Peptides against a protein of PDB entry 1MQS. Designs and how they scored, part 84

Target 1, 223 residues: chain A of PDB entry 1MQS
Amino acid sequence: ILKMLFLNKDLNNNDNITTITDDIFNQQEIIWKVLILDIKSTATISSVLRVNDLLKAGITVHSLIKQDRSPLPDVPAIYFVSPTKENIDIIVNDLKSDKYSEFYINFTSSLPRNLLEDLAQQVSITGKSDKIKQVYDQYLDFIVTEPELFSLEISNAYLTLNDPKTTEEEITGLCANIADGLFNTVLTINSIPIIRAAKGGPAEIIAEKLGTKLRDFVINTNS

## One batch from the design tools (peptide; made by RFdiffusion4, then SolubleMPNN)

Design b2_p18_2_s4 (from b2_p18_2, 9 letters changed)
Fold by OpenDDE base, seed 3:
Structure b2_p18_2_s4 (fold): chain B 223 residues (1-223), chain A 18 residues (1-18)
Amino acid sequence: as target 1 above (223 residues)
Amino acid sequence: SEEIEKRYNEFLSKYKSL
């Protein structure tokens, strides 16, 4: 998500998120952007970021894709929306109307081939394909409600996990720290959760570590 | 149209899936 908000640029700084945002804020000109969401992606963003984080990332305003939005022709836009025909048509209409200066399109999950071809065809007809800078699948299709939202406040977790230069040892170490934080949260709420994680990534590693910690704790407490 | 095809391909070149 943070990478998306910084236009999918490689962030090579090992510094804390706060340090990175502060350094970017202090050393680089902030590029102000509009963030366009749908209901599902709003829940995703709200579960990961605070309003202040959006501001630090240069998000001046955020809106729902289906809402009437005022044109900001001098402002670049980041779309983070579900890969649906309806959303594609709205994006194309926004492009046709020159609603924004640049378009950075991010889908919450993989865009089906038929919809990709449809989007490409519509964009090609508008003659404004140069305004579209990026079209990315983000695979962030999880929903967390506000009452269930909490943060471990681990600095640069997202950047570290998504940096191709990060070593397996560093990933394992970070996953262990995250698992420790989650374990502490579970103990605080005094309830054993059902753990759900995506397969094949850091989430699975974290889930495994957390599961082991919980099992060990239960065994040691019942003994 | 050759121009439409060019724009179509340009757009596709900007697509990235994980």
Scores: peptide ipSAE 0.506, ipTM 0.931, DockQ to the pose 0.407
Fold by OpenDDE base, seed 4:
Structure b2_p18_2_s4 (fold): chain B 223 residues (1-223), chain A 18 residues (1-18)
Amino acid sequence: as target 1 above (223 residues)
Amino acid sequence: SEEIEKRYNEFLSKYKSL
């Protein structure tokens, strides 16, 4: 998150948030930015950062993407939003309207190829592609409740997985979603976990899916 | 148009996924 707020510059990951923000704040001229969020990413940010942390990162104001926002054509904007068609369209509209000087787009999870192509197409038509500086998948589609406890905030996941009326297909789909979320979490923490799951249930399915994703990722990254 | 394609590719070049 902090890396994103500092326009994806390399940061020393060994320091706590306060140390990082203080060091950067003291060493560099602060670039004031607007942070554009959605409901989900707001929860993510709020779970990790305090308002003062945002200020130290140069965030002057943060707003919801769906809110009516005043133009700040001389101010760069950081978008940190879910990879949805709706958000893409809003970003494009903001681009068209010269809402901000620069656009640093960060998606909370992986942007699907179809949406990437759509976004690219729309941006290309605007003729303002130069204003878009970054488009990154941040893989921050989770809530931090404790330093070592993460929540994907999947509605009724426990109930669905434990309801005998739930179909196998539904379980499989949900497990896939959970695995995706966990994968994103792992990528965010930049550490490959030892996966432990109870046998004979959805947890095992999730673990297998996650394991596969992680293995594939490691292979692809090292290749 | 060629210009649209250029901008399209320019945009894609800015995309980074882990």
Scores: peptide ipSAE 0.508, ipTM 0.932, DockQ to the pose 0.703
Fold by OpenDDE base, seed 1:
Order: sequence, then structure tokens, then C-alpha cells
Structure b2_p18_2_s4 (fold): chain B 223 residues (1-223), chain A 18 residues (1-18)
Amino acid sequence: as target 1 above (223 residues)
Amino acid sequence: SEEIEKRYNEFLSKYKSL
């Protein structure tokens, strides 16, 4: 599962989840991603990973595949879903609509040949096959009765921040709220992150606000 | 078309089954 969350890169299998996530999280280049699940895979993820593990793996938001999801065209997506015709059609529709920047598709079990051919055919027709980076069978089909998930609902924030009708005051207010949320998260996980943000946009504003909050907190706690 | 076939094969090359 961790390998999947890190885009199927080679990880040191001798380390525990915490060590692996800490090592990668401390690296300068964290790729933030969206995680798309179904009901079955939600239970699987919940059985293995904690909230902190998802964050350290760069998962900012997770959603159900059947749920209405806002476009995040600059964000890569990891799909971890059952190999069904319904899920394939949804993925293809997401591809057609440019919902995400890159698509890393992982199936919970082996994709049948007929569905593989169907998916390949549909993707080829879209002309957007270059956005598909990986298609993997993960064989993670175990289920837990009580799924526990962590999510950050940032999709609406993204839309608001990129809407030309949004006022500067609204942007500033939203950035402050996001920074507050992130600050609370940092305190909860008891780890000060290395903050990286794209320059010239709302992300930079948020990063600056968050940095200020963290600095103020450290100063006030040591006084 | 040849282009569709190319994209089809490109996609399949990205598939890995464990």
C-alpha cells in the first residue's frame, strides 16, 4: 500500500511504516496527490494506514470514486479501486474531463482481460493516454469492517481560489482559514513540516501564513 | 487509425500485473 502511495517507487521493505514515511516526508520534494477509493478499498486502506501515514505519503484529499469530485487539473491522482466496468468508465470520464494532471491507476485485484482491453480502447480514443502513468494490479483485497479515513476537503478551496470572480478579500480570508487548518493538523501530528509552495499563487500565501503561525507558536511556547 | 493503435499499445505497456 505504501509503495502504491509513493507511485510504486522502490521502498526499503525492512523499515516499518513510520520509518518509511518519515524518511520520504523529510525529503524536499513531496508530491501531493489525491486518492480515489471505493467502499471496498476504503476498508483495505483503513486496516493498514493511519491518518498520519496518508499525510506523510502526500495524500492531501481522498474521495469515493462514485462521489462528485471537483476538478484538480494540476494535481496527480491515485486510483485504488475494484476492477469493475463501472469504475473503469468513471476513470475514463475523469480522464476525458481532465479532472487531474496525472493518473496512477491501481486495482484491488487482477483486472480481467476483457476489462483491460476495454479500458485501453477507451483511453486510446480519448487521445490522452499520456496522462495515464501507471496501471497496476495490487492484489489488496482484504476487508475490515470499520473503515477509518483521513481527508482534507480542499477541492472547493481550489475552485474558489482559481475563480476569477473571487475577490482578493475572499482569497485572503480563505488562505487564512486553510493556514489555520494546516496549523491545527501540524499540532495534531506533533511534527513541524518543511513547507514547500509554488510561487506566485495562493499556495505561497498559505505557506507564509502557516510559517508565521508556527514561528509564533514556537516563540510563545518557549517563553 | 495507426495513431489509436499506437496509443493503445502505449497504454498496455504501462500495465503491470503482480
Scores: peptide ipSAE 0.501, ipTM 0.929, DockQ to the pose 0.292
Fold by OpenDDE base, seed 2:
Structure b2_p18_2_s4 (fold): chain B 223 residues (1-223), chain A 18 residues (1-18)
Amino acid sequence: as target 1 above (223 residues)
Amino acid sequence: SEEIEKRYNEFLSKYKSL
C-alpha cells in the first residue's frame, strides 16, 4: 500500500511504516496527489494506514470513485479500486474529462484480461493514453473477510474522518453515529464485545463512546 | 487505425501484474 502511495517506487521493506513515512516525508520532495478509492479499498487502507500516514504520503484529498469529484487538472491521481467494468468506465470518463493531470491506476486484485483489453481500447480511443502513467494489479485481498466483519455502510465515513478539512465537531458527530451503529449491532447480536481500537485516532473515540454506551446499557438492564 | 493500435499497445506496456 505504501509503495502504491509513493507511485510504486521502491521502498525499503524492512522499515516500519512510521519510519518509511517519516523518512520519505523528511528526505524526499512530497508529490501531492489525490487518492481515489472504492468501498472495498477504503476498508483495506483503513486497516493498514492511519490518517497521518496518508498525509505523509502526500495524499491531499481522497474520494470515492463513485462520488462526484471536482476536477483537479494539475494534480496527479492514484486510483486504488476494484477491477470492475464500472470502475474502468469511471476512470475512462475521468480521463476524458481531464479530471487529473496524471493517472496512476492500481487495482485491488488482478484485472481480468477481458477488462484489461476493454480499458486499453477505451483509453486508446481517447487519445490521452500519455496521461496514464501506471496500471498495476495490487494483491491486497488480504482483508480476511472474517465472517464476522460487518459494515455499517455509513457513506464516506473513512473519508470524512481522514479529511484534514473535517472539523472536530464533524468528527465527533460521525464518531457518535458510528458508535450508535455499533451499539445497535451489539444489541442485535446479543453479545457484549471486547472493544479494541487503535490509539490516537477516530477509532479510539468511537471505542470510548461505544464502551460508555454498553456500560450504561448493562447497568440499566441489570438494574 | 494505426494510431489507435499504437496507443493501445502503449497502454498495455504500462500494465504490470504481480
Scores: peptide ipSAE 0.494, ipTM 0.927, DockQ to the pose 0.330

Design b2_p18_3_s1 (from b2_p18_3, 9 letters changed)
Fold by OpenDDE base, seed 4:
Structure b2_p18_3_s1 (fold): chain B 223 residues (1-223), chain A 18 residues (1-18)
Amino acid sequence: as target 1 above (223 residues)
Amino acid sequence: MDLTEEFKKLVEEYKKKL
């Protein structure tokens, strides 16, 4: 998250948030930026950062992507939003309207290829592609409640997984979503976990899916 | 992941189709 707020510059990962923000704040001229969030990313940011951290990162104001936002044509914007068609359309509309000077787009999770292409296609029509400085898909589709506990904030996951009326297809789909979220979390933490799951239930399914994703990732990154 | 370069590439490709 902090890296994103500093326009994805390299940060010393060994420092705590306070140290990082203090060091950068003291050493560099603050570039004031607008932070554009959605509901999900707002929760994510709020779980990890304090208002003071945002200020130290040069965030002048933060707003929801769906809110009416005043144009700030001389101010760069950081988008940190879910990778959805709706959000892409809004970003493109903001681009068309010259709402901000620069666009640093960070998706909260992996951006599907089709959406990347859609974004690119729409931007190509605007003639304003030069204003888009960065496109990232972050792997921050989670809420950090405490250092060792996080939530994917998947609605009714526990209930769905434990409801005997839930279909196998629904369980499988949900398990896939959970595995994706966990995978993203692992990538964010930048450490390969030891996966522990109870046997004979959805947790095992999730663990298997996650394990596969991690293996595939390791193979692909080492190639 | 940094998608910037891929994005820029795609933008240029779509521009050529216009």
Scores: peptide ipSAE 0.672, ipTM 0.966, DockQ to the pose 0.775
Fold by OpenDDE base, seed 1:
Formats: structure tokens, sequence, C-alpha cells
Structure b2_p18_3_s1 (fold): chain B 223 residues (1-223), chain A 18 residues (1-18)
């Protein structure tokens, strides 16, 4: 799972989640991303990760694949969803609509050959295959213990960012809270990461706020 | 498993059929 969140880069699997996230946070440029889930994968993520782990991995927003999601055309997206025809059709529709800048597709279990071919066929027609950077299927064998609790947190973030009734002030407030969490993480590990945020979405707002907080901190500590 | 290369291959094959 962590490997997926870091765009399937090699990770040291001998360490605990905190050590892995801290090492990557310190040594690599953080790319802000959107995470697209379904009900099943939400439970899976909840069993192994906490909100802070997602933030450390550069996941700034989460949403369900079947929900109406706002377009973030300059933001890369990670899909972690069940290998179904329905999910494939939604991904292709998102691609057609230029909903995100890049697509990193991870299926929660083995992808059948017929569905791989269907995905490839549909993508070939769009002329936008270059936006699909990765296709993975997963083999997960672990116990899901607390699926509902983490799902609620993800849903709240999604609702706030995608509800047309949400004010700019509320969005700004949520982004500030995320930036605060990241700031505290940076201070804890005593290392300033390189942060890349895609333009035109919450990731840019978060990156700007985080940058401001870090600058203010440096100024205040040298005083 | 990483299916990226197989996927890209399939996409190119389907493009040739268009």
Amino acid sequence: as target 1 above (223 residues)
Amino acid sequence: MDLTEEFKKLVEEYKKKL
C-alpha cells in the first residue's frame, strides 16, 4: 500500500510504516496527489494506514470513485479500486474528461485479462493514453479491523472539497489544517522536504500554506 | 504485479486497428 502511495517506488519493507514514511519524507520530493477509492479499498486502507500516513505520502484529498468529483486537471491521481467493469468505465470517463493530470491505476486484486484488454481498448480510442502512467494489480492478504472509522474521515474531506455549497473560507480552513499537520511532521523529523504541488487544486493551496509556515518558523527561530 | 508495459503494448495494438 505505501509503495502505491509513492507511485510504486521501491521502499524498505523491513521498517514500520512510520519509519518508511519518515525516510521517504526526508529523502524524496513530495508530490501532492489525489487518492480515489471504492468502499472495499477504503476499508483496506483504513486497516493499515492513518490520516497522518496519507498526508506524509502527499495524499491531500480522498474521494470515492462513484461519487461526483470535482475536476483537478493539473493534479495527479492514484486509483486504488476493485477490478470491475464499472470502475474501468469510470476511470476511462475521468480520462476523457481530463479530470486529472496523470493516472496511476492500482487494482485491489488480480485484474482479469479481459478487463485489461477492455481498459486498453477504451483508452486507445481516447487518444489520451500518455496520461496513464502506471497500471498495477495487487495481492493483499491482511485483516481489515476498523474500516468504518477511517472511511468517515475520508468522506468528510471529500464532502468539504467537492460540495458546491462549501465556501472558499471552509476550503481554506481545511487546507490550513492539512498544512498544520504536515508542518508538525516536518518539525518532528527535523528535515525540510522538497514539495511539488500541482496547480489548480487543494494541493497548491496546501503547499503555499506549508511554505509560509516553514518560512515563518525559520525567521522566528533565528530571532 | 506491474501491468504497465503490457497495458501500453495493448493500447498500441488497438491504436493500429483504428
Scores: peptide ipSAE 0.666, ipTM 0.964, DockQ to the pose 0.356
Fold by OpenDDE base, seed 5:
Structure b2_p18_3_s1 (fold): chain B 223 residues (1-223), chain A 18 residues (1-18)
Amino acid sequence: as target 1 above (223 residues)
Amino acid sequence: MDLTEEFKKLVEEYKKKL
């Protein structure tokens, strides 16, 4: 996984994750990149890496492949996704749209020959094959746990957030409390979340607050 | 496994068929 995050450069396999990330962070120029995942690979990444590890690896943003993603045309992208026709089609669409500057494609398991040919065929039509810098498949034997549900046990949160009588200050305060709870959860489970929120509502406020807390935490842990 | 070279080869082959 770490090798992939460093664009499949050779890493010292005898070092632990922390030592590798610290050495690279201190000695090498960080290449900032976006990490694109699916549900399965998200679980894999979360089981192995911490939020700080991703940042030290130069991951500025991570998102789901099926999620609407903002274009970052000057930023290289690492895909770490299942070898499926659907994911290939999305990657090709991202390529067509010039979503990123460079494409480093890593499949989570062996890529069938027919899908490799399909990817190549579709890319050949785009005329943008030069943007695809790497194509890898991986062998990952990780147990993917089922999604876990948890509650922050905040009384009447949904009602409060949707009541037109609730003041903006009350909403902001509640969103801060929710973000704190989520932050604590992230730290407790030692998982890297992909934050997904609806735009234009309390969920976006929560997402922004949580994002800030996570960034601040990472900065402070690197000090 | 690194599939990059095989991929590039396939892309060129498909380009010739266009």
Scores: peptide ipSAE 0.668, ipTM 0.965, DockQ to the pose 0.372
Fold by OpenDDE base, seed 3:
Structure b2_p18_3_s1 (fold): chain B 223 residues (1-223), chain A 18 residues (1-18)
Amino acid sequence: as target 1 above (223 residues)
Amino acid sequence: MDLTEEFKKLVEEYKKKL
């Protein structure tokens, strides 16, 4: 997994993930990348890596492959997704739209020959095959626990956020409290969240605040 | 496994068929 995040460069054989990331961080200029995942690969990454590990690997943002993603034409992308026809079609569409500068494709399991040929055929039509730098398949079989639902148990949060009499300051304060709770949860479970929020509401504010907290934490831990 | 070379080969083969 770490090799993939460093574009499959040769890594020194170190005994633990932290030592590897620290060594690379100290020796090499960090190349910032986008990481595209699916539900399965998200669970895999979360089981092995910490939030700090992704940031040390130069992952600036991670997103789900099926999520609407903004174009970053000057940023390289790492795909780590299941070998499915659906995911291949999405990757090709991202290529057609020049969504990223470079494409590093890693499948979470063995890629069948027919899907490799399908990918190659579709890419050949785009005329943009030069942007695909790597194609890998992995042999990862991770046991993922069932998703858990949790609550922060903040009293009257829904009512406060939906009351037209609530002030912007009150909303901002409540959103900060929610973000703090989520941040603490992330630290406790030692996993990397994918944040999804509806646009134009409190959820977006919370997502932004949480993102900032996570980034600040990582920066402060690495300094 | 690194499939890059095989992939590039296939892409070129399909390009020739266009």
Scores: peptide ipSAE 0.664, ipTM 0.965, DockQ to the pose 0.388

Design b2_p18_3_s2 (from b2_p18_3, 7 letters changed)
Fold by OpenDDE base, seed 1:
Structure b2_p18_3_s2 (fold): chain B 223 residues (1-223), chain A 18 residues (1-18)
Amino acid sequence: as target 1 above (223 residues)
Amino acid sequence: MDLTKEFKELVEKYKKEL
């Protein structure tokens, strides 16, 4: 799962989640991303990760694949969803609509050959295959213990960022809270990461706020 | 498993059939 969140880069699997996230956070440029889930994968993520782990991995927004999601055309997206025809059709529709800048597709279990071919065929028609950077299937064998609790936290963030009734002030407030969490993480590990945020979405707002906080901190500590 | 290479090859195959 962590490997997926870091765009399937090699990770040291001998360390605990905190050590892995801290090492990557310190040594690597952070790319802000959107995470697209379904009900099953939400439970899976909840069993192994906490909100802070997602933030350390550069996941600033979470949403369900079947929900109406706002376009973030300059933001890369990670899909972690069940290998179904329905999910494939939604991904292809998102691609057609230029909903995100890049697509990193991870299926929660083995992808059948017929569905791989269907995905490839549909993508070939769009002319946008270059936006699909990765296709993975997963083999997960672990116990899901607390699926509902983490799902609620993800849903709240999604609703706030995607509800047309949400004010700019509320969005700004949520982004500030995320930036505060990231700031505290940076201070804890005593290393300033290189942060890359896609333009035109919450990731840019978060990156800007985080940058400001870090600058203010440096100024105040040298005083 | 990483299916990216296989996927890209399939995409190119289908593009040629259009």
Scores: peptide ipSAE 0.671, ipTM 0.965, DockQ to the pose 0.356
Fold by OpenDDE base, seed 2:
Structure b2_p18_3_s2 (fold): chain B 223 residues (1-223), chain A 18 residues (1-18)
Amino acid sequence: as target 1 above (223 residues)
Amino acid sequence: MDLTKEFKELVEKYKKEL
């Protein structure tokens, strides 16, 4: 996994993940990248890596492949997704739309020959094959843990956020508290979250605040 | 496994068929 995050460069296998990430972060120019995941690969990464590990690897943004993602045409992307026709079609569509500057494609398991040919055929039509820098498949034997449901148990959070009498300042304050709680939870469970939030509401505010906290934490721990 | 070379070769093959 770490090798993938560093664009499949050779890493000294004898060093602890922390040592590798620290050494790379301190000694090399960080290439900021987008990480595109699916549900399966999210579970895999969360089981092995800490949030800090992704950020130390230069992952600035991570998203689900099926989510609407903003174009970042100047940013390289790492795909780590299941070898499915659906994911291949999405990758090709992302390529067609120039969503990212470079494409580093890593499949979570063996890529069937027919899907490799399908990917190649579709890419050939785009004329943008030069943007695909790598295609890898992997054999990851990870025990996928079941999703955990947790609550911050903030009293009346839903009521407060939906009460028309609640001020914007109160909403902002509550969202900050929720984001703090989520941040602490992320650190405690040693998981890298994919943040999903509905647009246009408190959930988006929380997501933005949490994202900022995670980014700031990584910047500050690496400085 | 690194499939990059094989992938690129397939892309070129399909380009010629267009």
Scores: peptide ipSAE 0.676, ipTM 0.966, DockQ to the pose 0.375
Fold by OpenDDE base, seed 5:
Structure b2_p18_3_s2 (fold): chain B 223 residues (1-223), chain A 18 residues (1-18)
Amino acid sequence: as target 1 above (223 residues)
Amino acid sequence: MDLTKEFKELVEKYKKEL
């Protein structure tokens, strides 16, 4: 996984994750990149890496492949996704749209020959094959845990957030409390979340607050 | 496994068929 995050450069396999990330962070120029995941690979990444590890690896943003993503035409992208026709089609669409500057494609398991040919065929039509820098398949034998449901046990949160009588200050305060709870959960489970929130509502406020807390935490842990 | 070379070769093959 770390090798992939460093664009498949050779890493010292005898070092632990922390030593590798610290050495690279201190000695090498950080290449900032976006990490694109699916549900399966998200679980894999979360089981192995911490939020700070991603930052030290130069991951500025991570998102789901099926999620609407903002274009970052000057930023290289690492895809770490399942070898499926659907994911290939999305990657090709991202390529067509010039969504990123460079494409480093890593499949989570062996890529079937028919899908490799399909990817190549579609890319050939785009005329943008030069943007695809790497194509890898991985052999990750990680146990993907099922999604876990948890509750912050905040009484009447849904009602409060959707009641038109609730003041903006009350909403903001509640959103802060929710963000704190989520932050504590992230730290407890030592998982890297992909934050997905609806725009224009309390969920976006929570997402922003949580994002800020996570960034601040990472900055403070690097000090 | 690094599939980059094989991928690039396939891309060139398909370009010729267009």
Scores: peptide ipSAE 0.673, ipTM 0.966, DockQ to the pose 0.391; fails the geometry check
Fold by OpenDDE base, seed 3:
Structure b2_p18_3_s2 (fold): chain B 223 residues (1-223), chain A 18 residues (1-18)
Amino acid sequence: as target 1 above (223 residues)
Amino acid sequence: MDLTKEFKELVEKYKKEL
């Protein structure tokens, strides 16, 4: 997994993930990248890596492959997704739209020959095959626990956020409290969240605040 | 496994068929 995050460069054989990331961080200029995942690969990454590990690997943002993603034409992308026809079609569409500068494709399991040929055929039509720098398949079999639903149990949060009499300051304060709770949860479970929020509401504010907290934490931990 | 070489070869094959 770490090799993938460093564009499959040779990594020194170190005994633990932290030592590897620290050594690379100290020796090499960080190349900032986007990481595209699916549900399965998200669970895999979360089981092995910490939030700090992704940031040390130069992952500026991670997103789900099926999520609407903004184009970053000057940023390289790492795909780590299941070998499915659906994911291949999405990757090709991202290529067609020049969504990223470079494409590093890593499948979470063995890629069948028919899907490799399908990918190659579709890419050949685009004329943009030069942007695909790597194609890998991995042999990862991780046992993922069932997703758990949790609540911060903040009293009257829903009512407060939906009451038209609630002030902007009150909303901002409540959103900060929610973000703090989520941040603490992330630290406790030692996993990397994918944040999804509806646009134009309190959820977006919470997502932004949480993102900032996570970034600040990582910066402060690495300084 | 690194499939890059094989992939690139397939792409070139299909380009010639266009």
Scores: peptide ipSAE 0.669, ipTM 0.965, DockQ to the pose 0.370

